Peptides against a protein of PDB entry 8BZL. Designs and how they scored, part 275

Target 1, 228 residues: chain A of PDB entry 8BZL
Amino acid sequence: SYDRAITVFSPDGHLFQVEYAQEAVKKGSTAVGVRGRDIVVLGVEKKSVAKLQDERTVRKICALDDNVCMAFAGLTADARIVINRARVECQSHRLTVEDPVTVEYITRYIASLKQRYTQSNGRRPFGISALIVGFDFDGTPRLYQTDPSGTYHAWKANAIGRGAKSVREFLEKNYTDEAIETDDLTIKLVIKALLEVVQSGGKNIELAVMRRDQSLKILNPEEIEKYV
Target 2, 242 residues: chain B of PDB entry 8BZL
Amino acid sequence: SRRYDSRTTIFSPEGRLYQVEYAMEAIGHAGTCLGILANDGVLLAAERRNIHKLLDEVFFSEKIYKLNEDMACSVAGITSDANVLTNELRLIAQRYLLQYQEPIPCEQLVTALCDIKQAYTQFGGKRPFGVSLLYIGWDKHYGFQLYQSDPSGNYGGWKATCIGNNSAAAVSMLKQDYKEGEMTLKSALALAIKVLNKTMDVSKLSAEKVEIATLTRENGKTVIRVLKQKEVEQLIKKHEEE

## One batch from the design tools (peptide; made by RFdiffusion4, then SolubleMPNN)

Design b1_p25_6_s3 (from b1_p25_6, 18 letters changed)
Fold by OpenDDE base, seed 2:
Order: C-alpha cells, then sequence, then structure tokens
Structure b1_p25_6_s3 (fold): chain B 228 residues (1-228), chain C 242 residues (1-242), chain A 25 residues (1-25)
C-alpha cells in the first residue's frame, strides 16, 4: 500500500502520509498562540497527568532560544527531534551571524526539515504541527505555524491539535485590537480561547508568555487562575 | 515497505512514470495561475483560495515570488514543495550573479530547476515535486519571457499559459483571445481577468482572491510590481462593465 | 505538457497499473 510505507503520491495526487500525519496532529492536545502588541502567548491543553507523573516532564511548550519558543501538537517523540534540531540551529546562527534567529528564519528551518521528511527515502513525515512565537531582534512579536507537510505561515493568532477548529473559530470572533491592547488582555484571550475546549479550567492549561527583551515565562497554575 | 524505499518513482509496465503523473494531478487541484506575455511586459495572475482572518498581513504575494530583479514565478501545487523550489531558484540565481557578475538568463534558471525536478523523478527514494511553476522574466537575450515547468522537469516557453485548476479550459480561452504580436500589457491584464473569472470556481471574482504581478522595463531596468488590491478591483470592475 | 486532471477511469487505470508494477518489483 502506497500510503503506509513511504510518502508517495496517490493516483489522485494526494500525499497520504502527510494527510495521516495531519490526523496525528488532530489527535494531539490543543495548543494556541496569540500575538499581542508587545507580547506573544502560547497556551496548551494539559492532559491529566497521572498522579505520580512529574508535571515537569509533560511540558508541551519549550524554548528554542531566548527569543523563540514553540508549542506543538502531535507525536511528542517527533517533536523532540524537531526541537533539538531547531535549538542547534538557533545556537549555530548566533555563532555564525552573531545575532539571534528571526522567528521567521527558525520557522522556515523547521518547515524545511519537515518538508524534507516528506520527500526522503525511508522516512515518514513528522507527526507534528508547531506554533512558533517570539521576538525578532527589532522587537517585533511574531507567531508562525508549521504543519507536517512543511508549510508555514505567519499568524496573528492560531491553534493546532484536537480542539483547534473551535479555538480558531473563537479567535476569529474575538481577536481584535482591543482584545490585545494590553499584555493582560492578550493572556486572557489565550485562556478564554483554550477554555473553549478545556473542561477543567485553569488547572488543565499550560501557559507561556514572552515579552519584548524578556525570557520565556511559564505561568504557574495560580497565575493562570488569576486570569480565569 | 522495503520495495518502495529503493524505487519511489518507477516505470510502469507501459513505460509511464506514475508518480510524476500523480504529482501533476495534485497540481490540477491547486489554485489557478496564469501567465501572459505581452509586447511591453509579462504578467502572472494567481488565484488566492484561502483568506484567513487570522493571517498576519503578509505584504508579499502568497503565490507569486520574486526570484531576482529580472524574474518572478508563480506556483501551483504543494506549498511546501513550492517553497523549497522557489528558494532553490533564488539561490541558483544568486550564485550565478556572484559567479558571472550578471543576472542569470531566464531560460538557464528555468533549466537549472528543471534538472533538479528531473533528478527527483529518477533517483531512488525521491518523490517528484508536486509543483508546476510559471516563470516571467526579462533578459538581454530574448527580452520578455514566459516559461512553464512541471514535476517531470519538462519546461517550455509560452506566449500565454495556465497551471492549476481548470488549466486546460484556461489555455483554450487564452488560445482564442490571445492576439499574437498585438498583445499589450493592458490587454493582457484584461485577458487575465477574463480568463480567471471564467475558470475560477467562484461565483464572483473579487480582488481579494486574485494576485497579479507585472514585469516591465523602465529606463533600462526591470520592474516587478504586484498590483494593489485597488488596481485589481478596477480591472475586475472594468471587465464586469464590458 | 498539457496538464489536465485525470478522469476517474484514468485514476483507476493508473492504480491498477501501479499495483501491477509493484507485483513485478
Amino acid sequence: as target 1 above (228 residues)
Amino acid sequence: as target 2 above (242 residues)
Amino acid sequence: MEQRPLSAEERERLLKLMEEAEALL
């Protein structure tokens, strides 16, 4: 079967392995990204952590560099590979170009990596979508999304994973200049968006915030509940 | 599994490269792209299918890519494949410029990419690129030029052509209305709108759904310009009034 | 090459031919 072993075209022009990888993303926990004026916010749905599981090990938001962070939906093992390569590239760029990567640059790198895995022998697509947020060196906040195919686009706001449709519909209605006028409002927007698909309130949300010239801050549950 | 790992693109018993044909099928479902050569310029017109409210306002055309100062392309097919190929085109053009201190001739750039495409049809474990391209350009050798390339690595020069959805119908319309030797850029723009209006699966053509770029020569320099939405609206309005 | 969408018949034929080609590999 063409759709199982490698990424090949179907008779009707589909890349089934890419489409199936997109289905793997849809099974993933929901992630949301929103670009504010001077803030970028990532939110992810926490799966019920097993009672004995260290919550620190279930992080779905990670820094790629000081100025870039990423959330993903889909296969966690695949995400680790992408994250590690992206981190190496960020550091390499700092060493060679003497500046941090732009958010677009690292997104393009990740996208290119994903694309290559859709066209390489004995390789399957990465079963992940990613939201990549950060600040360019000029202080411009950015949000990008990548999918298993290696496409990428810049967004004001977006969502990936199982609840992505509902969250996007919410964001399409509620993302306004007024809704992102302040950092707090932007954070609140992300939380509200996630609450469209997360039943158990703030305890089931992981939230990360990056402000201009600041490192990634992961909010604790108590901080999140203040916005709920 | 192992049998496919070695030979992604193989000949059928009938001597066909089905993966190439399937890649071409994928392109047939992509948004329409038109190219028209005029005496005083060339244009690309591309369908924009998805306008997402949450997209960041990208000042850049979604489907039309500047390759260098003298060339642009439009793409139909898999976006990720298109991004790889358009980046490669830019790199090839830049390397040539650095090496020869002159812009790459249009056909040479097209050919260089076509060789890459062809290689992806021949070498084991590579799938074809699911992308066709239209190229517009100017060089000192042939002046204004329009090329088309497909997943096989084949290319051709055209006076007018179309790729993507309803491309065959569009080409037929272009054949009917294209006046050889008499085509102005203005008339080409009008023709592009006319053809897109008939070939796009939309009830009404809107400027939001159409990207147009023109390539002209001004004062001995190539000018690549993406039309503003208002300009496209005027073209659509003019067509609706005829 | 003139790019056109494959007909349903052509798709089925191509599928069959691909299966046959696989059987020969």
Scores: peptide ipSAE 0.028, ipTM 0.501, DockQ to the pose 0.078; fails the geometry check
Fold by OpenDDE base, seed 1:
Structure b1_p25_6_s3 (fold): chain B 228 residues (1-228), chain C 242 residues (1-242), chain A 25 residues (1-25)
Amino acid sequence: as target 1 above (228 residues)
Amino acid sequence: as target 2 above (242 residues)
Amino acid sequence: MEQRPLSAEERERLLKLMEEAEALL
């Protein structure tokens, strides 16, 4: 059966395990990324953190390096593997090339890793999509998205996970040069986009901001509420 | 669809990993394990099912394992898989200690094992481990900690949680009775007995059927102690008097 | 599920498999 084979094409050209991994992503919490002029913003839907759960262990936004961060949708354990590999590559690049990775470079690395897991019969695809944001060494803000197949593209704005369709539709309508004119407006755009699928309140949103020449900042709930 | 259950862990059309789900189902039939974080310590409480009078080795703890001087774990699921994973945890912790001359941070030990668990869900010819773990520990970074991990390689930090039989009911009770910021180890012990009394499939809770370990700090050192049966009896008696 | 303890041989084999899995990370 073609649907039981990890790397076998169906007669109609489908890689079923890749498609099914994409279905795993669609069950994930929604993440959104927006590229501003001098800012990149990631927002993630917080599932109702169980009262007894430590919030620090439920992070869906992570730094890959000082200039790059990632949000993901799908299988958290799969994401951890990708994150760890990406972090190692970022450090290796700094040591060997003496410069930080470009956002495109690390995205391509992650994409290649994912692709290899789609081509080996001994491995299943990663059940994750990622939004990768950051700044290149020239100060250019970047946003990339990658899926379980290992495809990747650059975006102005995008979303992944269960609410991605609605969030993308919102971004398509509301992403304008005016809407990203300032850092605050860009942050507000991300929050508004997430509120299309997340029930009201800054408490249900995780938000990360990276400004030019600044490190990743995770906004606290009070900071988020200022933009709501 | 169960059509995927006879093969290497692969995605279903709906994006599900059935072998992982089946492993989690198997854990649901295991003995109950509780973990509770307090301000002054952390504890594990586990159901003891195998009371074999003919066991030559009196295991003081059947389900609670010391990992290093600063960490312990409890297991729910397949005993053979648990033995392998607990041994691996000890090896990872020891290698880290040898390499860095300091104890491994609690979360780092948990993640190292979780990455192994994840690999067994992704690589061909391997099955998931049929084991969930509760980890208790102390480190200089976060102090007292409680973690839970499952067969998927997911983990999380908790103030209180439960794995194994009737875990959902236990978690509900913990949510009701856990007082954030006010939990003492004494109160945590009482809560553990209360929850076990309601969730264990026994007519009466007895000290022979319960294992409890506490992790505390004394004079700047971690102390992991398995409670004696007499101490557990006193906790049970106190609960029955309330 | 409570299963019998692994034999020394079974345990060693599983440990090797775990090491292999770790090495793939």
Scores: peptide ipSAE 0.013, ipTM 0.579, DockQ to the pose 0.025
Fold by OpenDDE base, seed 3:
Structure b1_p25_6_s3 (fold): chain B 228 residues (1-228), chain C 242 residues (1-242), chain A 25 residues (1-25)
Amino acid sequence: as target 1 above (228 residues)
Amino acid sequence: as target 2 above (242 residues)
Amino acid sequence: MEQRPLSAEERERLLKLMEEAEALL
């Protein structure tokens, strides 16, 4: 059965292991990304952490560098491998090129890594999609998405994971130049988009904000509630 | 010795490389790409399938990639595989430029990538690239050129060709309407629209669903230009009026 | 220019630095 093999083409031209990795992503918690004018915002659905789990150990939004952060949907263990490699690449780039990576560059690196795992012997695809946001050195805000296949695109706004369809439908209707005119409106847009699929309001949302010329800020629950 | 599971690309009892054939099947389901060589230039026309309102327009083209100042390509098949191959093409071209202080000849770039594609069919534990490419270019040796390559690593030069969905029908139409020696870039653009209108399973061809790039020579320099949506709309309109 | 790969030691130092930075967020 081709569906149980390593990543090979089916007779119909399908890469079933990549498709199944995409199904693993759809089972993941929802993540949303929005590019504003001078801000990038990531939002993630908080899983109900078991009462005894340290919430600090389950971060779904991670910095890759000072100017780049990533949210993911799918297999957390797979995400850790990608994050670590991306971090090393960001620092390597700073050392060798003397400039921080562009958001496109690091996305392409991650995408290439994912693609290689779809073509390498004894390896399965990464069971993750990622939203990668940040600022280029020219101050341009960027949002990219990458999937298990290693495909990547730039977005104004997008979502991944379980609720991604509903969140995308919301963003398609509500993403306007007016809706992102200010940083606060952009943050509100992300929260409203997540509330399409997240029950019980701001307590179940993790938000990260990167403003132009500022470091990544993770909003606390009280800060999130001000936007709800 | 880690026994690479050689089960990927092996010969069948009939001498067929099924993984290569299945990769070609994947390309058959991809968006159509056309290439047409003219006397005064060469063009690529590609079906754009990923039309989403939330896409950032910063992407120059979904399916057409500039390789260097003298070459571009279009891709049909697995997008992630295409990204890897187009990056490799850029690296090969850049390395050649650095080594020889002149641009890589078009056919040499195509051949170098085809060797890589072939290797992914030869070595165990690798799957073929699910990608066909059309290459357009200019060099001082052969002038304007159009090439096609497939997952096997085979390539050929063409006057006009098509890859992706309905490629066989497109090639048949190109054979009927292509006038050897008389093809201008203007007539090639009209032909591309005519063929895409018939091969794309759309009730009406729209400019948002078509990417076109032209490669010309101006003042002894190669110019690669992606047509604006308005320019494509004008081409479609002209075709509808004929 | 193909960037030279970092040594294993350089990678570990950089990863540690990034983990520490992430812990401050």
Scores: peptide ipSAE 0.000, ipTM 0.499, DockQ to the pose 0.031

Design b1_p25_6_s3 (from b1_p25_6, 18 letters changed)
Fold by OpenDDE base, seed 5:
Structure b1_p25_6_s3 (fold): chain B 228 residues (1-228), chain C 242 residues (1-242), chain A 25 residues (1-25)
Amino acid sequence: as target 1 above (228 residues)
Amino acid sequence: as target 2 above (242 residues)
Amino acid sequence: MEQRPLSAEERERLLKLMEEAEALL
């Protein structure tokens, strides 16, 4: 049974552990990313925080560096490992190259890490997909997506997790140059996209915004409600 | 599915890590452990299952471990796994102290262990640790803190939570009775006794079956204290009178 | 992954970022 091997090809050429890791991602909370003109926006479905849980310990959007942030879907513990390694690489790059990483560079680094965990004996794939957004040093906004296989692509907009299909369908219909003409419109687009799968409006959305030459800003619920 | 019950933690077709889930099931059968955060301190309360009459009157906490001067933890699950993890926590904390000449922040200690736990879910030839932990601590960054971690390497901060046997029922009770912003350590102790009395699989709650530790700040120092049996008896008696 | 030793400044920044990430997970 090839399904029992750590990560080997089936007779029909499938990597079942990678496919099954993708199923783990589909169980994750929905995340959406949109690239605007001079803004990148990440939105994540908030799981109902348990009444006695500290919300600060349940964030799904994190900075990798001053110019790059990431959202993920899937296994939180797996994501932490990837985030930590990516952060180390971002700092290392600044010291060795004297410039911040490009969004593509750090995405490729993460993708390569994931790929190695699909090929190495005695390792399982990471059960995560990631949306990586930020600005290159030239001020170009970027959005990349990675999956458990280590594949990555650049996107204008994308979604991952349990509601990803519905959110992508919405984005395919509604992502236009007009819809991203302003920062506020871009933020509204992300919120509207998440509302396709999230009930009860702004209270159940985590939203992060990065503008050109600005740090990552996580919006509070009141700020989100202004866009609903 | 028995097909994916291999010692190596792999994904099922549905994207589940059955070995992690089975480790969590094992924890569900372990003795109950509670954590409650108060304004003036934090506590752990744990069920003591091994009552040996020959235990010296020094009730060493069976389930509560001091990690450093500012942190303690309680464990639910496999004792041998717990011993490995608690030792690792102490080593991590000590290495940090030596390297930075300051105590490790509470959350950073928790995450360092959680990364180890995660690794045991990802690397071949390893099994998940059959242990959940509650952590209590104080640091200059966040003050009093309570964390929970599971076999997956996931963790969270809590105002009150429970692991082990009847944890779901305990959490439900905590949600009902926990008063956010108004919780004193005294009220937290009373709440712990109330919850344990209902969730422990015992006919009557007795002080011999309960371990309680408190973490407070006195004169700018953290004080971790395990309550004496007589103090626990008084708490139980007070609860019975109410 | 072989990583070069981090400088003190890099380490501090990394630790801060790690703390932030860990708080988010």
Scores: peptide ipSAE 0.000, ipTM 0.562, DockQ to the pose 0.015; fails the geometry check

Design b1_p25_6_s4 (from b1_p25_6, 16 letters changed)
Fold by OpenDDE base, seed 3:
Structure b1_p25_6_s4 (fold): chain B 228 residues (1-228), chain C 242 residues (1-242), chain A 25 residues (1-25)
Amino acid sequence: as target 1 above (228 residues)
Amino acid sequence: as target 2 above (242 residues)
Amino acid sequence: MEQKPLSEEERKKLEELMKEAEAKL
C-alpha cells in the first residue's frame, strides 16, 4: 500500500509535508539571485556531474520566456513540471493578452500551482524553491523567490539550497547600491556570494545574466573566470 | 478507481473537526492583526515579522491587501493560503462589479469567501485554509465595517477585534479601552499602538515591525491608505510619551 | 460554537500519533 502523502495540519498547526519539502530544498545545490540596476543575475552551484552525464541535460537555470528565467533548488523532476507549466502559461498569456508576462504574474502562477499541491489529497508539495528573475515590459528588473508552500516575495537579492544561509548572510552585508552600480559589479557580487559555499572557484559555478532588452545569456567558464 | 482517502477533514468521535482546530492553532502562531472601527473610519494594524534587508520594496503592506476601492483585508496564518484567498476576494469583487455595475457590499464579499472556506472543511481531498482574515470596508448600506473570518468559514462583524498571536489578550484589552460611539480614527490608532505594544513578543515596538492601514471617506470616495513608517513612528512616540 | 483550543494533553497525544505515522512512512 503506497502510503499516500497527505498534507494535513499537525496539532500544533504545522504542515509537515511542506516543512519536509523545504528540507528537500535545503539538500539541493545552492542558487543565488541578484537584482542590479539594469541587470538580473542567477548563479548556481554546479554539482560534480558524473563523468558520463551530459552536462547539457542538467540545466538548473531555465528560461520561462524571453524576459523571464528561473533557477531552482530541490527535486529536479518536480522543477521540470513547474517549468513546463510556467512556459505554457507564458505562451498562453502572450496569445491572450498580447503582452509578455510580468515577473510577478508568472511567479504568482507558480506559487498558486505549488499552493494547490499543498491542499489536495493524494498530492505532495513540490520539493523545490525557485528564484525567478527577469524584466517587466517597462524595463524594470525583478527578482522573486517561491518556496514549496507557494509563498512568494520580491527580493533585491536572495539564495536557496544548501548554502543559502551563508550566501544570504554575505548578501545582507555586501548588497549596497554601490555594489550593484554596474552590470559587472552585480555579476561579481553573485560570484563572490557563491564562493562562500562553492569549493574550487569559478569552475563549479553556472551563471546566467539577463540585461535590459537582452535575452538570457549563460556565461561560459572563461567568462566567469574574468570576474573571479 | 483509486479511492482517494477522502477522510482528511472528518468529525472525531467527539464531534470535533480537528483539521479546523489545527488550522486555528497555526493562526495562533501568526503575527498579530488588529482591526478597529471608528466613527470616521476603520483601521487595520498588523505585525510585520518578515523584516529582511534584502526584500524588495513592498509597494503595499505585506499583511494588508487592497481588495477593491472600498475594501481591504489583513491576514493571520499561512501566507500562501492567504495569497489564494485574497486573490479570490479580488476576483469575486471584480465579477460583482462587472455584473451589477456597483461595488460588492462588504458583507457579501466576506460571505462569498466564507462559503469557499467552509467547502474546504467539508469536501474530501482538501484541507482547511490556515488563515483568518480581518476585513475593513465601506459601503452605502452599513458605512464603515469590520469583519473577522476563520478557517471554518464562520464570520462576524466587530467594533474591534484581533487575530493571530496573543489575540485573546488583545481582545481583552480592546474590550477595556474601546469606547462605543466615541471612537475616532485618531483614538483608534492610539489604541492599536497600545495593544500591539503589549501583545507583540517584542522588547520594544518599532515602526518597521508594524503595518497600519486606514480606510476613510473623503469627498464621497473611499480612501485606503497605508501609513508611512514615519507616521507609525510618530504614533509609537506619542504612546511612549503617555 | 466557540471551538476551544486543544488541551496540551490532546496536542501531545496527536503529536505522538503523527510521529508514529511518520515513522511508518
Scores: peptide ipSAE 0.020, ipTM 0.533, DockQ to the pose 0.074
Fold by OpenDDE base, seed 2:
Structure b1_p25_6_s4 (fold): chain B 228 residues (1-228), chain C 242 residues (1-242), chain A 25 residues (1-25)
Amino acid sequence: as target 1 above (228 residues)
Amino acid sequence: as target 2 above (242 residues)
Amino acid sequence: MEQKPLSEEERKKLEELMKEAEAKL
């Protein structure tokens, strides 16, 4: 038996621990990201929070910096580690370079971190995928996706987690220049995409919006229902 | 349960490094990459497997990476491992340039990375990189060059070679059709299309599925150019008409 | 490269392992 605590190649060239980490992501709540013209939008599936649970503690969307936010699918504990490391890097970059990170830069940092955990002894891959959105200093909206392997790509729109396939299929059909012509249309596109996999409508969606030169705004349920 | 040795840095009783061999197996499933050396240039041709409608436009290439002004590489294998290695190549090349005020010689860049790859096969707590690379470059020492490196840290210079899916068949075809000493960049491009058309697991070769970069010398400068889709289409069309 | 999706058998095995892991929590 191979030690499951170590990511090694199988005889057929597979990194099973990475594949298994991808399965952990697929069990995660769905997240979607869409890049608009002057907006980036993240949406996540909210699971029913227990009546006594503080909803603030179950956020799947977090700021990494003023210009960058992240949604994730998979292991929440693993995500916390990645988020904290990314936040430190964002602040370090501001201190050393005197500019905020580009969305690509912080994505590459996260991707490199993930990759190292696929190659280091006594470490397992992170059981998370992430959608990273934000604005570069030039005001360009960006969307990136990372997986447990440490791959990353830039996207116009993408989804991760259990409903990702259906959401991506929806986005492939419905992502057009017209569908993202306005901020409101872009928000509506994200909501519609999530509704492909979320059973209980707008109440089970967490939505975050970042506009050019604005901080991350998490929409309240009443704001979300206006777009439904 | 597939029984394999979880130890990344040990020999089998037969003297084999199974983790290196298994990393090479992973590369065998990757998209095909070709390299062909000509008298007047060198090229990389790579299979583009994943065309996603929602991907943002990639400015340069998905599988071909500019390393510096005089070198580029293509990768076959695990993308995340490839990203780490290509970044390291860029850093090595940049550090050399800063230290010596001249571009790193092609072979020295290749060897520097190969030493890193080798270390990941020898030092405990590391797995091999699941990546092979083709390198194209020009330097004042050897002119146009093509190299291949594998997960073991081995490398070699080549006139023409292939990595990834169906690489053995591609190499066989290259051996048959490569004219030593008479290869022009134009003929190399035609040969690349011919080989890719036969070795890619596609019914019809399309320009969207093929990335080609050329490295040439113009006015004493290296020019690395990724062919436009229309240029690749024309090469494919020409091949289909022959 | 997206690693090849787990086979259905591997998925089932993973699901069993996850259930076992959850049961140990």
Scores: peptide ipSAE 0.008, ipTM 0.495, DockQ to the pose 0.024
Fold by OpenDDE base, seed 5:
Structure b1_p25_6_s4 (fold): chain B 228 residues (1-228), chain C 242 residues (1-242), chain A 25 residues (1-25)
Amino acid sequence: as target 1 above (228 residues)
Amino acid sequence: as target 2 above (242 residues)
Amino acid sequence: MEQKPLSEEERKKLEELMKEAEAKL
């Protein structure tokens, strides 16, 4: 009965609802994250905003706190729930610990939230993967990825969503210490990686940059075109 | 009553939420609702399918609901689900007003309901709401606003959009005829009539089959007004003469 | 968001996929 046991092991040990949630992620717009030396960059495939749609309401990159931001692939409504809980946790941590969260801490919180939705009766998994980037208090740039299962890992660079395979293959070939030597080179690497799967250049890319001790900056289309 | 499979919303092998898609199907068969944002106001136009002569004219609208002094919505889909959601919107707006001593911002009200919709797609023993909504409003942050939400809990802001029957065709017409930056409420009303005339499954558009509400600002106050049948008749007549 | 009604063929496919998903659980 699906009503009681939504996420159960198959006879062969698979959690089908988690695997199927991964398929929902693969249908999502592509997102890429790259950790530079003193910069973290998130890029997302901008789905052609429908004529007459307000672009303000279509955000795929969001701040979790002043030092942490997140991009996601998959179900936008599911992502909103995760984002809201993560924001509350970031503020709670500042109040209780008197320091901002580490990128690992908030990633682990999100991962634990996702995992609980894979194990709890009467709940389906979140249909999202996330790239979480930011700076720890010591100024170390971090990139983490989470999936619907509630796993998480640290990365130098990664991608999620429909074009993730091609973008990862590009990053595996082109992510070098030389390619991330400067902030501008790191931004250029993200743009080039997205252009493997995004047609029509910078107009279809949303790009966010966080530098050490700086707030999240979302680049406008004109700023993106300077790197193309 | 289409027996919506009462089963918990689960992912298909292809990563689809079929119960959400089936809820969207129910909306596709509902009467057409349009929303158009203008420079000087915002409007909702809805198909009225149930013409009861005994409907007390005192009712705001069959398909258009006032939420608070600054917001209204229209619904496409299951009427019972719509009643639950519109009541919840009013409660959210009222709780916010009591807590903060100011009206809830339009997008926050939309988001709060969308989180409820999302929850009905994720928790066991619940089905998605078979309802899409158009929201019109004014706030001090963004001025006049138009939003659309669906059964998944997704939402977006729009200059113009449509839900319900023939919504895809309506959206195509809106994309063609909507003049960005030049849209007056008067021109928006004319556009609404033009689109409804083509998208409603009727041989001739009549004022009895159309409900229109406008949201404007007068003397620093929001005014939500449902057009009288005679006003709608004049709009239809004008469209037939052009 | 184009809310297009599902075709009858798409609906049948969805029902089959749901049935298959149920058989796997």
Scores: peptide ipSAE 0.026, ipTM 0.602, DockQ to the pose 0.389; fails the geometry check

Design b1_p25_6_s4 (from b1_p25_6, 16 letters changed)
Fold by OpenDDE base, seed 1:
Structure b1_p25_6_s4 (fold): chain B 228 residues (1-228), chain C 242 residues (1-242), chain A 25 residues (1-25)
Amino acid sequence: as target 1 above (228 residues)
Amino acid sequence: as target 2 above (242 residues)
Amino acid sequence: MEQKPLSEEERKKLEELMKEAEAKL
């Protein structure tokens, strides 16, 4: 019986299945998020695509709605479940409330979903962290991070995955009002942050940009190289 | 040796609910939260452990949650579990207001959540919430109130109490220094700083590491206020001068 | 921060709280 995969407390008060899910995230490809003044930027480390693999099929940045996008680190299969549920919730919210979700709302939904999987019998925690970025209806740029436990916070900048420590240390030093003064500077900050852990320049970076009142734009390698 | 039971919350042969005990162990490692009832108000004081430069400052409080116009809570334990429970508290309070056209009485809100907590200890396939809460509130029935609840679904009213790290030591200090019937909100704030300074394993208490909220009555309305960093600094400075 | 185990006093208080909870059930 697979009934043994229950998230239970250890004698010392630890939820080992949540901790192990966090270890799965730490093994994931690095993702970075930065909130600018009028822009949000997500960057992810490209996994080496096998020569015969269609690059279009391996996206680590996805839209949840027109105003919200997400990058993740950890188990890709787990991420698909979360993304699909989040997309359904975004559409449901538009139908019932007649407004798009706030970035906080959809983050809280995802966080609550993750938390419930830490208390449900026969379910393991999601092996993913996510960076969720977008614009609220009032045009305010937002960045949130969530982990396997279902914890979430708002950030100016953050990173998840294997290189997250080094990238965060870089961002703590280099995130200033001057460094995000323009959209281009904000994009450059994300690229520089990723280059702390990604070898071979812009070819190994996937970058997505969302500007106020604009849809998610994924930059092509040539566009990325202009910022390097 | 405590036998690790990896099963759902069941009774041990000795009649103990080990998963509840282990959830409470998890809370013992969380940041300290204090509650103090005064004659003219109630306060919560909480340790802020996560100070990150890249956090978006939009969060006025990490550990103190407004539930409705008349109640707030502080949480010790698993943050994600806390978020679920605080959201449920808000929903319960809102549903009651809509149904009865009056605010939910403080104890009824606490009890409703405690029933949920208890259910997570009794029903198969669930784990206890790794969360204790302190509740502060005002209602027309009992006035200013302070409650504590734990993972078992137990709760109690308190004049002063503590949850989280070093809670036992904090409760001991509160018992020594709490003057029944003479506690003003001002004296309660001073007591909170005194207790936190001794129970937090820090060389120096700083305003960045402490969140304080007060609940008072002004002009027949409840006012829940989170103290500004400068106000907390003044309280700390005053304590250092005594 | 490493989680410190419950003190014996906290454990006793927990046991009392659990007993009170069980007595209400």
Scores: peptide ipSAE 0.020, ipTM 0.510, DockQ to the pose 0.047; fails the geometry check

